# Peptides against a protein of PDB entry 6DSZ, part 55

Target 1, 361 residues: chain A of PDB entry 6DSZ
Amino acid sequence: NYVVTAQKPTAVNGCVTGHFTSAEDLNLLIAKNTRLEIYVVTAEGLRPVKEVGMYGKIAVMELFRPKGESKDLLFILTAKYNACILEYKQSGESIDIITRAHGNVQDRIGRPSETGIIGIIDPECRMIGLRLYDGLFKVIPLDRDNKELKAFNIRLEELHVIDVKFLYGCQAPTICFVYQDPQGRHVKTYEVSLREKEFNKGPWKQENVEAEASMVIAVPEPFGGAIIIGQESITYHNGDKYLAIAPPIIKQSTIVCHNRVDPNGSRYLLGDMEGRLFMLLLEKEEQMDGTVTLKDLRVELLGETSIAECLTYLDNGVVFVGSRLGDSQLVKLNVDSNEQGSYVVAMETFTNLGPIVDMCV

## One batch from the design tools (peptide; aimed at target 1 Y313 G317)

Design b2_p21_5_s3 (made by RFdiffusion4, then SolubleMPNN; from b2_p21_5, 11 letters changed)
Fold by OpenDDE base, seed 1:
Order: sequence, then structure tokens, then C-alpha cells
Structure b2_p21_5_s3 (fold): chain B 361 residues (1-361), chain A 21 residues (1-21)
Amino acid sequence: as target 1 above (361 residues)
Amino acid sequence: SKEELQKALQELEEEERARRE
């Protein structure tokens, strides 16, 4: 009887930072297949708090704070389409992860999207959006009193969505997405009507973006709008302003992940397929009327890390590099470069023992 | 520019100091 001591998964497939354990604690949450690891970020490093087994591979993991909540809630969607909203509760030494709401959001009919599951949350916590199947956008209304996550589908005319986000600062929940059609890749926006369960025309669109446009970043106020990341270009659009850059350095490897560094959306981390870490900078221009507009976009190389599956800025220039292919890392961003011109120093490395091939026999 | 990057990185350190004080 070989007791295959099931080695805990080490490959990271998602990470998020927020205030999950308390309003004051900064947490790092790490998804490793079916396992959720919860840490408190301290000056001394990561303190483990809890590990949670999930009923399936974690496909989406997002923190969100509904109006009137003191701390963040966690939305999880599994690859088997089990959705839940989790809350951390501590009573003395007793730690419980409570399911506030749950549901299965699988459709009986639909073609699963080849690019996988996308899950997004409206910044105002009005709804969760899911791209699970081609030609469908699933909406889960967020209602405090509903323990059952009920979803409905809105038909999406754009069959090949590449990426989608909710925009900030919109009166109605508004999605921005990159899609592909026979003419190329495009960006479009839709307002989501919960009442009518339909899309309304969004505030803007951008046809014929870069052919390899792959990621949408929703930009917080005061800028608003979105950043579109491609292979060769990074573009900003908010309906009124368009700006594009094509830094040669990003052509060398595909950017595969991003993370917002600060709440105002002026800085982002970008990771590419070679493990290069970049800073995307939004330069502000204050107008005479007090409005803030985007002056310029810049990309700067910080250094090299493990190939990131996900990135999350913690605090004090510390970044967690979640890696699926290599070792995950805690890295420090330094103000001054080293002798090699790198601003990145590895603080801690977490050995990746490789993919646990769950041979479900 | 390297100067803007340095400024951005400096701001990260300053923002943290302000939160810890």
C-alpha cells in the first residue's frame, strides 16, 4: 500500500491581495489548484493563517468589498462551475471560512470558451460577470440577502472574447472587452442592465486594435477607461482620450499578467513569458479645472523574476510573483538598480515541485 | 526615463512610511 502522501500543490494559478481576515490586515491569498492559502503580510514576511480545500480547481479568485462591509469578501469559481462567496471569521482562536453564498453556474448548453473562464466583479459590487461560454455573458447579481448565487445569461454577439473587465466610474455596470472577428481584434463596451437582462450600448468602442491585443485593465477614477495590452503596443482609451505607446522592449516577449500597484491606477506591474517584470506608469496632467487627464504612458524594465502566472503588489515595494512554471517568489523593488541594472531582488523563493498530475483514475 | 522609475519607486517607499507612522 503505497500511501502516496499527496504532496500539496506548489504551482500557483492565482493570487490576490486585500483585506480578507480583517479591515486592518493585509492578506495574500494564493490559489494552488484546489488549495487556497491565506497569509497575513507582515514586516517580517508572510504569516500563514489558514489553508482551505476547495471542491475543484480554482479558476477565478477575486476579493471585493460590498458597500457596508468592513473587510473584503472572496469570490471563487471552480473549473466545475461551482461559485461561492467566502467570508473570514475569527472568534478568539477559532478561525472559520464561512460560505455566504454558493451556486452552480454551469449551463446545459454552450461551447466552453477556448481561452478558459473569465470572472470579473463590478467595482461597485453590483454584479459578477462570467465569460464561460462563447456568445454568452453570465451575470450573477450581488444581493446581500441571497445565499443562493443565481445567474442569468446575456447573449453576446461577439463570439470570441479575449478578455473582459468592468469599468470604473460608470452609472450602470459597464464591461469593456477585447474580441476577435474576421476583421481583427476590437475593443467594445456594453452597459449591463440587470432589470432588462440585456446589454445596452456602452460609452465607447475602438475598432481594429492590435492583432495580438490580449488583456484589458480597467483604470480607476480619476482617469477611468481601460488599458489594452498587446504584443507590440499598450493603449489607453476612456471615451474622450486615446493614447498609444509601442515600446520596443515589450516586443521581445508576450506580457501575460498584470497587477495594479496603487488604488489610483497610476502604476501597474507587468510580467512577460520570459519572467521580465515591468512597471507601467500613467503620467498625470492636472487641468486648470481640476480634472486629471492622462498625459503619457511609460513602460520601464524592473528586472527578472520567475515566469509569473500572476502578480500581486503587497506593500513596501514587495511583490509576490506567483509562478506555475517555476518557483514563486517574494521580490523587493529597490529605488536604485544593482550593478546589473535590475531593480528587483529576490527575498524568498517557494519551490515548485511541478504540476501534480491528478490522475483521476 | 530612469528618473521617472526612480520617482515611482520612491513614492512606493514613502507611501508605506506614511502608513506605518
Scores: peptide ipSAE 0.311, ipTM 0.848, DockQ to the pose 0.882
OpenDDE base, seeds 2, 3, 4, 5: peptide ipSAE 0.307, 0.292, 0.302, 0.310; ipTM 0.846, 0.838, 0.843, 0.846; seeds 2, 4, 5 fail the geometry check

Design b2_p21_5_s4 (made by RFdiffusion4, then SolubleMPNN; from b2_p21_5, 9 letters changed)
Fold by OpenDDE base, seed 5:
Structure b2_p21_5_s4 (fold): chain B 361 residues (1-361), chain A 21 residues (1-21)
Amino acid sequence: as target 1 above (361 residues)
Amino acid sequence: SREELEKALKELEEEEEKKKE
């Protein structure tokens, strides 16, 4: 009797940082296939709090704070289209993960998108958006009293969406997305009407972006707008201002993940397929009227890490590097470079024992 | 530039120090 001690999954497929356990606690949440690991970030490192088994592979994991909530809620979507909103509740020593809402958001008809599942949350917590199928955008309205996650579809004319985000600072929920058509890749925006269950024309579009444009970053106020990351270029657009850079250093390897460092969106971490860690910097220009505009974009190499599937800035210059292909890492960003010119120091390494081959036996 | 990166990292450190006060 080989007790195959089912090795816990070690490959990281998602990570998020926020205030899930309390308003005061900084948490790192790590998705490892069907498992969610919850940590408290401390000065001493990561303190494990809870491990949660999910009813499928975690495909989307996002923290959000609806108006009037003291702490973040967790949205999870599984690869089998099971959606839930989770709350952490502690009562003395008893720790419970409460399902506030759940639902299955699978459609009977639709072509699953080749680029996989995308899940996004409106910054004002009005809705969740899901790109699950080509030519469809699924909306889950966020209602406090709704224990059942009900969704509806809006038809997208753009069949091949590469990436999508909700924009900040919009009166109505507004998506920004990169899509591909026979003419190339483009960026478009749509307002999402919950009432009419349709798209309205968004504030701006950018036709003929870089052919390999792959990621959208929604930029918070005061800048607003979005950053579009390609293979050769990084562009910014907010409807009024356009900026583009083509730093030679990013051409060497494809950027595959990003994370915002600052609440105001002035700095981002970027990870590439070679495990290089970059900082994207948004330079501010204060106008005479007190408005803040984007002056310039810069990309700087911080150092090398494991190949990131996901990145999340914690605090104090500490970054969690979630890796699927290699060991996950806790790394420190230093002000001064080492002898090799790296600003990155590994603090802790989490051994990846390899992919759980789901041998359905 | 290296100087700009170091400045940005320093500003980040200073911001995190201020959150602890």
Scores: peptide ipSAE 0.280, ipTM 0.837, DockQ to the pose 0.936
OpenDDE base, seeds 1, 2, 3, 4: peptide ipSAE 0.255, 0.229, 0.000, 0.037; ipTM 0.824, 0.806, 0.294, 0.597; seed 1 fails the geometry check

Design b2_p21_6 (made by RFdiffusion4)
Pose (drawn by RFdiffusion4):
Structure b2_p21_6 (pose): chain A 361 residues (1-361), chain P 21 residues (1-21)
Amino acid sequence: as target 1 above (361 residues)
Amino acid sequence: PSNKFGPSDPDFWDKLEEALE
């Protein structure tokens, strides 16, 4: 027999922003399935540079540039456990994606977990963290000689884990995650020590959270902490400091995705399965000593995009809405809610044949 | 073709937050 592609996969599973082509090259990297798309934000709008294609299902896609690098290094993990670090190199008149490092990191003894694979990267590029199998947190240290991507497993006493994030602004690599056991689910803190290959007691106390907590947000350096998005209550956890708001405006649909807007983290974007788009706020309270603290949380609805699986703010009040169940689109957020109450205006839609349930000729 | 992305405004987000109040 013989199989050809009549149409490339159109559903968007992942999208990230960063400086990948050059420095201050606002790149939008869109992950479909086996395809990877790279764009440069120009005055024209989204203009592509190179659409590559890989022999795998892109499951983790993150950007970073470690200590002393020219441009961000892209990291990709295949669902069949193929890991690689890439670099856009336009040295010549052409374009080549050099593979700085690669290595298969499948464990012969783990069970894939509910909520699938998670790929997290250290705030200061100390290591790559993986959550492939239950009870096994895999660490991949980041240096130069680790070109044949080597790795080692730590063990995780916490068996059922929902979402994991690296915390900003800590003495060393620290992890914040939501896990489940009997008696509800909780949030626990750990420290990753890639010198002894162990877990150390984390920075702060283990707190009880909402029963349906589904997302953890890495809050940047000026504030530090972690934001946990459940079904009804949005909570902020940072050591002893703790804030939460529970607007009934949210319970109608589960919040699925989040995206950082400002570098400070004072504003975030949220998405519903009902197709909404929220703005999560971390309002400031600059005090006498010239320091900045955080006072409260406020969530107010912006309008509605399409159902988003990915979410990304690009530039000049524009957000790329990566839709898996429908058309992905481009959106302009305006201060003046011109029509009705929607601060959201569609600019461009991308044909997504969506989940093809049935068809005929 | 027209340009979709115009000049940016550094106070855009503050004005949007105030409009939401």

Design b2_p21_6_s1 (made by RFdiffusion4, then SolubleMPNN; from b2_p21_6, 10 letters changed)
Fold by OpenDDE base, seed 1:
Structure b2_p21_6_s1 (fold): chain B 361 residues (1-361), chain A 21 residues (1-21)
Amino acid sequence: as target 1 above (361 residues)
Amino acid sequence: SAALFGEGDPNFLDKLVEALK
């Protein structure tokens, strides 16, 4: 009996950093198809804690901390629309991953969006938003006592959503999204009413953004607003301030992933389809009244890595580069560039053995 | 926070940003 030990998936399709195991622990969570790997970030490096098998390919993986929680909870959505909220629980040496809530959020009617599944969480943990189908925005209200994830749909007039995020600092949960219509790509905002189960007019919109605008980054306070990343341009908008840059260096390859480095949203990592790693910088201006406004945007090339599917800043200039197409890496950012002008050094490389060909024997 | 791979410079990112100017 050859136990064909099913080769563990090595291709990374998502990663997140937060405080999942405890309030004090910094964790790296890695999604590899149906597997979730949990690490603790330590002074000695990454310590493996747990591997969890999921009942499907992980499509969304997000950490969030509701009010009154000491540590982050994990939201997972699978490609088969199985949703769960997971909690890490340790009792002595016993480690359990507890399902706090679960549900299937599949609709019987709807066109699955060509750009795939998008899952987002309101920064104030009021709801989860899901773009699963064209012309629909699914809302899962977050309730601590609810073991069953109940969802409802809001009709979205914009049929071709490219990317969507919840904004920070909004009285009501507010989404910002890039969409495409026959006139081009645009950015719009909507407030989400849980009570009325409808969209209200959001604080701002920007018509006719760059034709290849592909990503929205929600910026935390004090800046607020959003960054829109295109092929040729990066723009900031918060309703009051608009700023755009078109650095020639980003035209060479499409930016495909991003990660916030600072809690205040002053710095981001960007990865492109060539494996180039950039830092996006938000330069602040302090006003006489103590308000902080965005002065400028800058993009700097740090170096090259494996082609990132996802990026996450850990600590001490260490970045995890999750790759689907190549080897995943731990890389160190350095203050001093090497002889090639790179600020990036590979610390560890994780061999990607490629797609598990399910050989149906 | 336990800095990955030893004691971190809390100003590392600021130094990096300054080096990128």
Scores: peptide ipSAE 0.538, ipTM 0.892, DockQ to the pose 0.539
OpenDDE base, seeds 2, 3, 4, 5: peptide ipSAE 0.529, 0.537, 0.533, 0.534; ipTM 0.894, 0.888, 0.895, 0.893

Design b2_p21_6_s2 (made by RFdiffusion4, then SolubleMPNN; from b2_p21_6, 8 letters changed)
Fold by OpenDDE base, seed 3:
Structure b2_p21_6_s2 (fold): chain B 361 residues (1-361), chain A 21 residues (1-21)
Amino acid sequence: as target 1 above (361 residues)
Amino acid sequence: SANLFGPGDPNFWEKLVEALK
């Protein structure tokens, strides 16, 4: 009996950083197909805490902290549309991952979107939004006492959503999304009425963005609004302020992932298809009334890494580079560049043995 | 011992941003 020890997945398809094990612990969570790995970030490095097998390939993995929770909860959606909210509990040496809520959010009708599953959480934890199917936006209301994740659909007039996020600082949950129509790509906002289960007009829109606009970044307060990343341009809009840059360096390869470095949204990491790591900088201007506005956007090349599927800043200039196609890395950012002008040093490399071919024999 | 996550320079990001100018 050859116990073919099923090779553990090594390709990373998602990563998040937050306070999942406790309020004080900084965690790195890594999704590798059906496997969730939980680490504590320590002065000595990554300490493994728990591995969790999921009942399907992880498609969405997001940390969120409902008002009055001491630590983050984890939302997971699988490629088979199984949704769950997970909580870490430790009692002495006993570690349990508890399902707080679960549900299947699959629809019997609808075309699965070609750009895959998108899952987003309202910053105020009012709802989860899901783009699973063309022309539908699924809403999961967040209720603490509900163990069953119930969802409803709102019809989107925009059939080809490219990316979507919830905005910060909105009285009602507000989505911002890039969509494509026959005239090109556009950005639109909608307020999501949980009461009426419909979209209301959002605060702003931007028609005719760059043809290859592919990513929305929601910017926290005090800036608010969103960053739209294209092939050739990066734009900011918050309803009152518009700014666009077209740094030549981003034309060389498509930006495919991002991560916010700081809570105020002044700095982001960007990764492209060539494994280049960039810093996106939001330069602030303080107005006489004490309001903070965006003065400028800047993109700087930090260095080269493995091709990132996902990026997450940990602490002390350390970044986890989750790679699907190559080896995942812990990299350190330095304040001084090396002789090649790189600010990036590889600290640790995690060998990717390739996709587990599920040989269904 | 590479204190991978030693007490970071609290001004690390400010220094990096300044170095990128």
Scores: peptide ipSAE 0.562, ipTM 0.905, DockQ to the pose 0.758
OpenDDE base, seeds 1, 2, 4, 5: peptide ipSAE 0.552, 0.550, 0.561, 0.557; ipTM 0.899, 0.900, 0.907, 0.901

Design b2_p21_6_s3 (made by RFdiffusion4, then SolubleMPNN; from b2_p21_6, 10 letters changed)
Fold by OpenDDE base, seed 1:
Structure b2_p21_6_s3 (fold): chain B 361 residues (1-361), chain A 21 residues (1-21)
Amino acid sequence: as target 1 above (361 residues)
Amino acid sequence: SPNLFGAPDPNFLEKLVEALK
């Protein structure tokens, strides 16, 4: 009897950092197909805490903290549209991952979007938004007392959404999205009415963005607004201010992932298809009235890593590089560049044994 | 916060940003 020990997945398809195990602990959560790995970030490195098997491939993994929670909760959506909200609970040495809420959010009718599943959470934790199907935006209202995740759809006139995020600092939940039509790619905003279950006009729009605009980054206050990343350009818009840069260095390879470094959104990590790691810098200008405005955008090359599927800044210049195509890494950012001009040093490498072919035996 | 790989430099990111100028 060859016990084919099912080889554990090694390819990373998602990672997040936050305070999941406690209010004080910094955690790294790694999605490897159906497997969730939970680590505590320590002075000595990553300490494994728990591994969780999921009922399907993890498609969305997001941490969020509802008002009055002491620690983050975890939202997971699988590729089979099983949604859950997970809580970490420790009692002495006993560790439990509790399902606070669950549900299946699959629709009977709809064209699955070619760009895959997008899941986003309102920064004020009012709702979860899902782009699963073309022409539909699914909303899961967040209610603490509800163990069953119920969703409803709002029709999108824009059939080809490329990326979508919730904006910060909005009175009502507001989405910002890049979409494609026959005229090109555009950015639009909508307010989401939970009461009326409809979209209202958002605060701003930007027609005719770069043809290859692929990612939206929601920027926290005080800046607010969004960053739109393309092949050739990076743009910022908040309704009042527009800035665009076209650094030649980003034309060499497509930016495929990003991660916010600072809580205020002043710095971001960017990863491209060649494994280059960049810092995106938002330069602030403080006005005499104490208002903070965006002065400029800058992109700087830090160095090279494995090709990132996901990036997360941990602490003390340490970045986790989650790779699907190569080995995942812990890398250290340095103030001083090496002889090659790199600010990046690999600290640990996690061997990727390749795609687990689900051999349905 | 636990500081990976040594004592935290609270100014690390600022120093990095300055080095990138």
Scores: peptide ipSAE 0.471, ipTM 0.880, DockQ to the pose 0.543
OpenDDE base, seeds 2, 3, 4, 5: peptide ipSAE 0.448, 0.461, 0.466, 0.469; ipTM 0.873, 0.874, 0.880, 0.885; seed 5 fails the geometry check

Design b2_p21_6_s4 (made by RFdiffusion4, then SolubleMPNN; from b2_p21_6, 8 letters changed)
Fold by OpenDDE base, seed 4:
Structure b2_p21_6_s4 (fold): chain B 361 residues (1-361), chain A 21 residues (1-21)
Amino acid sequence: as target 1 above (361 residues)
Amino acid sequence: SANLFGEKDPNFWDKLVEALK
């Protein structure tokens, strides 16, 4: 009897940084198929805390902190549409991952979107949004005492959503999304009414964005608005200000992931399909009245890494590069470039053993 | 805050951004 010891998954399909174990601890959470790995970021490196088996392949993994929580909670959605909100609890040496809430959010009717599952959380923790099916936006209201995740659908007129995020600084939960129609790709916003379970007109729209616009980044205050990333261009819009750049360097390979470095959204990491790591910079202009406006966008090549499926900044210039296709890495950003002009140095490499055939026993 | 792999320079990002100019 060859007990094929099912190798642990090594391909990373998601990563997030936050304060999950405590308010003070910085954590790296890594999704590897059905496995969640929890690390504490320490002075010495990544300390493993716990590995958790999930009830399916992790499709969405997001940290969020509801009002009055001391630490972040974890939202997970599986590819089988099992949703849960997890809490880390430690009592002495005993470590428990508590399910605060769970539910299945699968619809009986709907075409699964070809671009896969998108899950987003309102920055004010009012709701979770899910794009699971074409022409539907699923809302999970966030309520502290509800152990059962209840969801409802709002119909989207826009059938082909490419990416969607919640915006910051909105009185009502507001989504910004890229969608495709026969005329091209466009950006639109909607306010989400929890009460009426409908969309209201959002603050702005941008028709006829780049044909290959693929990602939305919600920008925190003071800038607000969103960044739209395409193959050839990066655009910013907040309703009042529009700015676009088309740096030639991004045309060489498609940007596939991003991560916010600064809480204020001044800096982002971008990863492309060739493993190039970029910095996106939002240059500020301070007005005489003390208002901060976006002056310019700049993209700079930092160096090369493994092909990132996900990126997350840790601390002290260290970035976790989660790779599905290659080895995941801890990389350090340096102030000084090397002889090749790279600001990136690999610190640790985590071998990817390739696709684990999950033999469902 | 974590001090991953050595002493934390609080001005690291400003220095990096300046180096990228």
Scores: peptide ipSAE 0.628, ipTM 0.953, DockQ to the pose 0.540
OpenDDE base, seeds 1, 2, 3, 5: peptide ipSAE 0.627, 0.588, 0.623, 0.596; ipTM 0.951, 0.920, 0.950, 0.925

Design b2_p21_7 (made by RFdiffusion4)
Pose (drawn by RFdiffusion4):
Structure b2_p21_7 (pose): chain A 361 residues (1-361), chain P 21 residues (1-21)
Amino acid sequence: as target 1 above (361 residues)
Amino acid sequence: VNKFAGDPDTMEQLAEKLLEE
């Protein structure tokens, strides 16, 4: 027999922003399935540079440039456990994606967990963290000689884990995650020590959270902490400091995705399965000593995009809405809600044949 | 067509307007 592609996969599973082509090259990297798309934000709008194709299902896609690098290094993990670090190199008149490092990191002894694979990267590029199998947190240290991507497993006493994030602004690599056991689910803190290959007691106390907490947000450096998005209550956790708001405006649909807007983290974008688009706020309270603190949380609805699996703010009040169940699109957010109450205006839609349930000729 | 025409401070001004409400 023989199989050909009549149409490339159109559903969007992942999208990231960063400087990948050159410095201050606003790139939008869209992950479909086996395809990877790279764009440059130009005055025209989204204009592509190179659409590559891999022999795997892109499951983790993150950007970073470690200590002393020219441009961001892209990291990709296949669902069949193929890891690689890539680099856009337009040295010549052509374009080549050099593979700085690669290595298969499958464990012969783990069970894939509910909520699938998670790929997290250190705030200062100390290591790559993986959550492939239950009870096994895999660490991949980041240096130069680790070109044949080597790795080692730590053990995780917490068996059922929902979402994991690296915390910003800590003495060393620290992890914040939501895990489940009997008696509800909780949030616990750990420290990753890639010198002893162990877990150390984390920065702050284990808190009880909402029963349906589904997302953890890495809050940037000026504030520090972690934001946990459940079904009904949005909570902020940072050591002893703790804030939460529970607007009934949210419970109608589960919040699925989040995206950081400002570098400060004062504004975030949220998405519903009902197709909404929220703005999560961390309002500031600059005090007498020239320092900045955080006072409250406010969530107010912006309008509605399509159902988003990915979410990314690009530039000049524009957000790329990566839709898996429908058409992905381009959106302009305006200060003046011109029509009705929707601060959201569609600019461009991308044909997504969506989940093809049935068909005929 | 310039699709990305706009003020870079648009998101901040939107957040200020929502906070005033």

Design b2_p21_7_s1 (made by RFdiffusion4, then SolubleMPNN; from b2_p21_7, 9 letters changed)
Fold by OpenDDE base, seed 3:
Structure b2_p21_7_s1 (fold): chain B 361 residues (1-361), chain A 21 residues (1-21)
Amino acid sequence: as target 1 above (361 residues)
Amino acid sequence: KDLFAGDPNEVDKLAEKLLAE
């Protein structure tokens, strides 16, 4: 009996950075199909801590810290609609991944959205939002005492949501989303009422955005609002201020992923389908009253990496490039460009052996 | 390789440089 040790998946389909193992540890969490890998980021590199097998392909993986938690919790949703909230516990050398809450969030009725599963968490940890099906927004209220993840649906009038995020700095949980209708793509906001289980009118909308607007980035305070990324343009809106740029360099390849560098949302990394790595910069303008407004948006080419499925900033200019199609990388951002004009240096490469074709023989 | 080798403010300096261009 040759126990063909099934090769572990190597293709990355998600990554997140946070403080999952402790309040002090910086962690990199990597989703590889059904496998979750947990690393501690150290001066020496990535230290493996734990691997976790999930009951399905990981579709959503998000860290969040409810008020009064000392460390981050992990939300996972699988492609089979199994949701869980995980906690890391260590007692001496014993490491346990504890399921704090779980549930199946599959609906019996609904068209699965063509753009796949979207899962988002309110920055104030009031709820999880899920776009699983066209014309439905699923809400999971976050309650500390609830071991069973219960969800309800709110009907969306907008049947074709492209991307959705929760906004920062909102009194009520507020979503911002790009949607498509016969007239084009648009951005809209809704407040989510947990009490009434309905949408209320959001603070702003932007009709007729770029036809290929594909991503929403929620911007933290003090800026607030959202960035909308298209094929040709990047726009910012917060209800009071609108700004758009159309840098020619982004037309060459579609931006497919992003990650925030700074907690205040002043800088983002962008990855495109050619493996180009960009920095999106929010230039600040300080007003006389101490309010911070967005002066300008800039996009700068940093260099080239593997084609990113996901990006995450670690620390000290180190970026993890999670790749599905190529090798994943740890890269360093440098102040000075090399002779080729690149600010990116590969530090480590993680060989991708390709998708494990589950040859069900 | 030490991931924390170098200037701890390197990314800030990079961003400042890129904004000054």
Scores: peptide ipSAE 0.495, ipTM 0.913, DockQ to the pose 0.806
OpenDDE base, seeds 1, 2, 4, 5: peptide ipSAE 0.475, 0.479, 0.474, 0.477; ipTM 0.908, 0.911, 0.908, 0.910

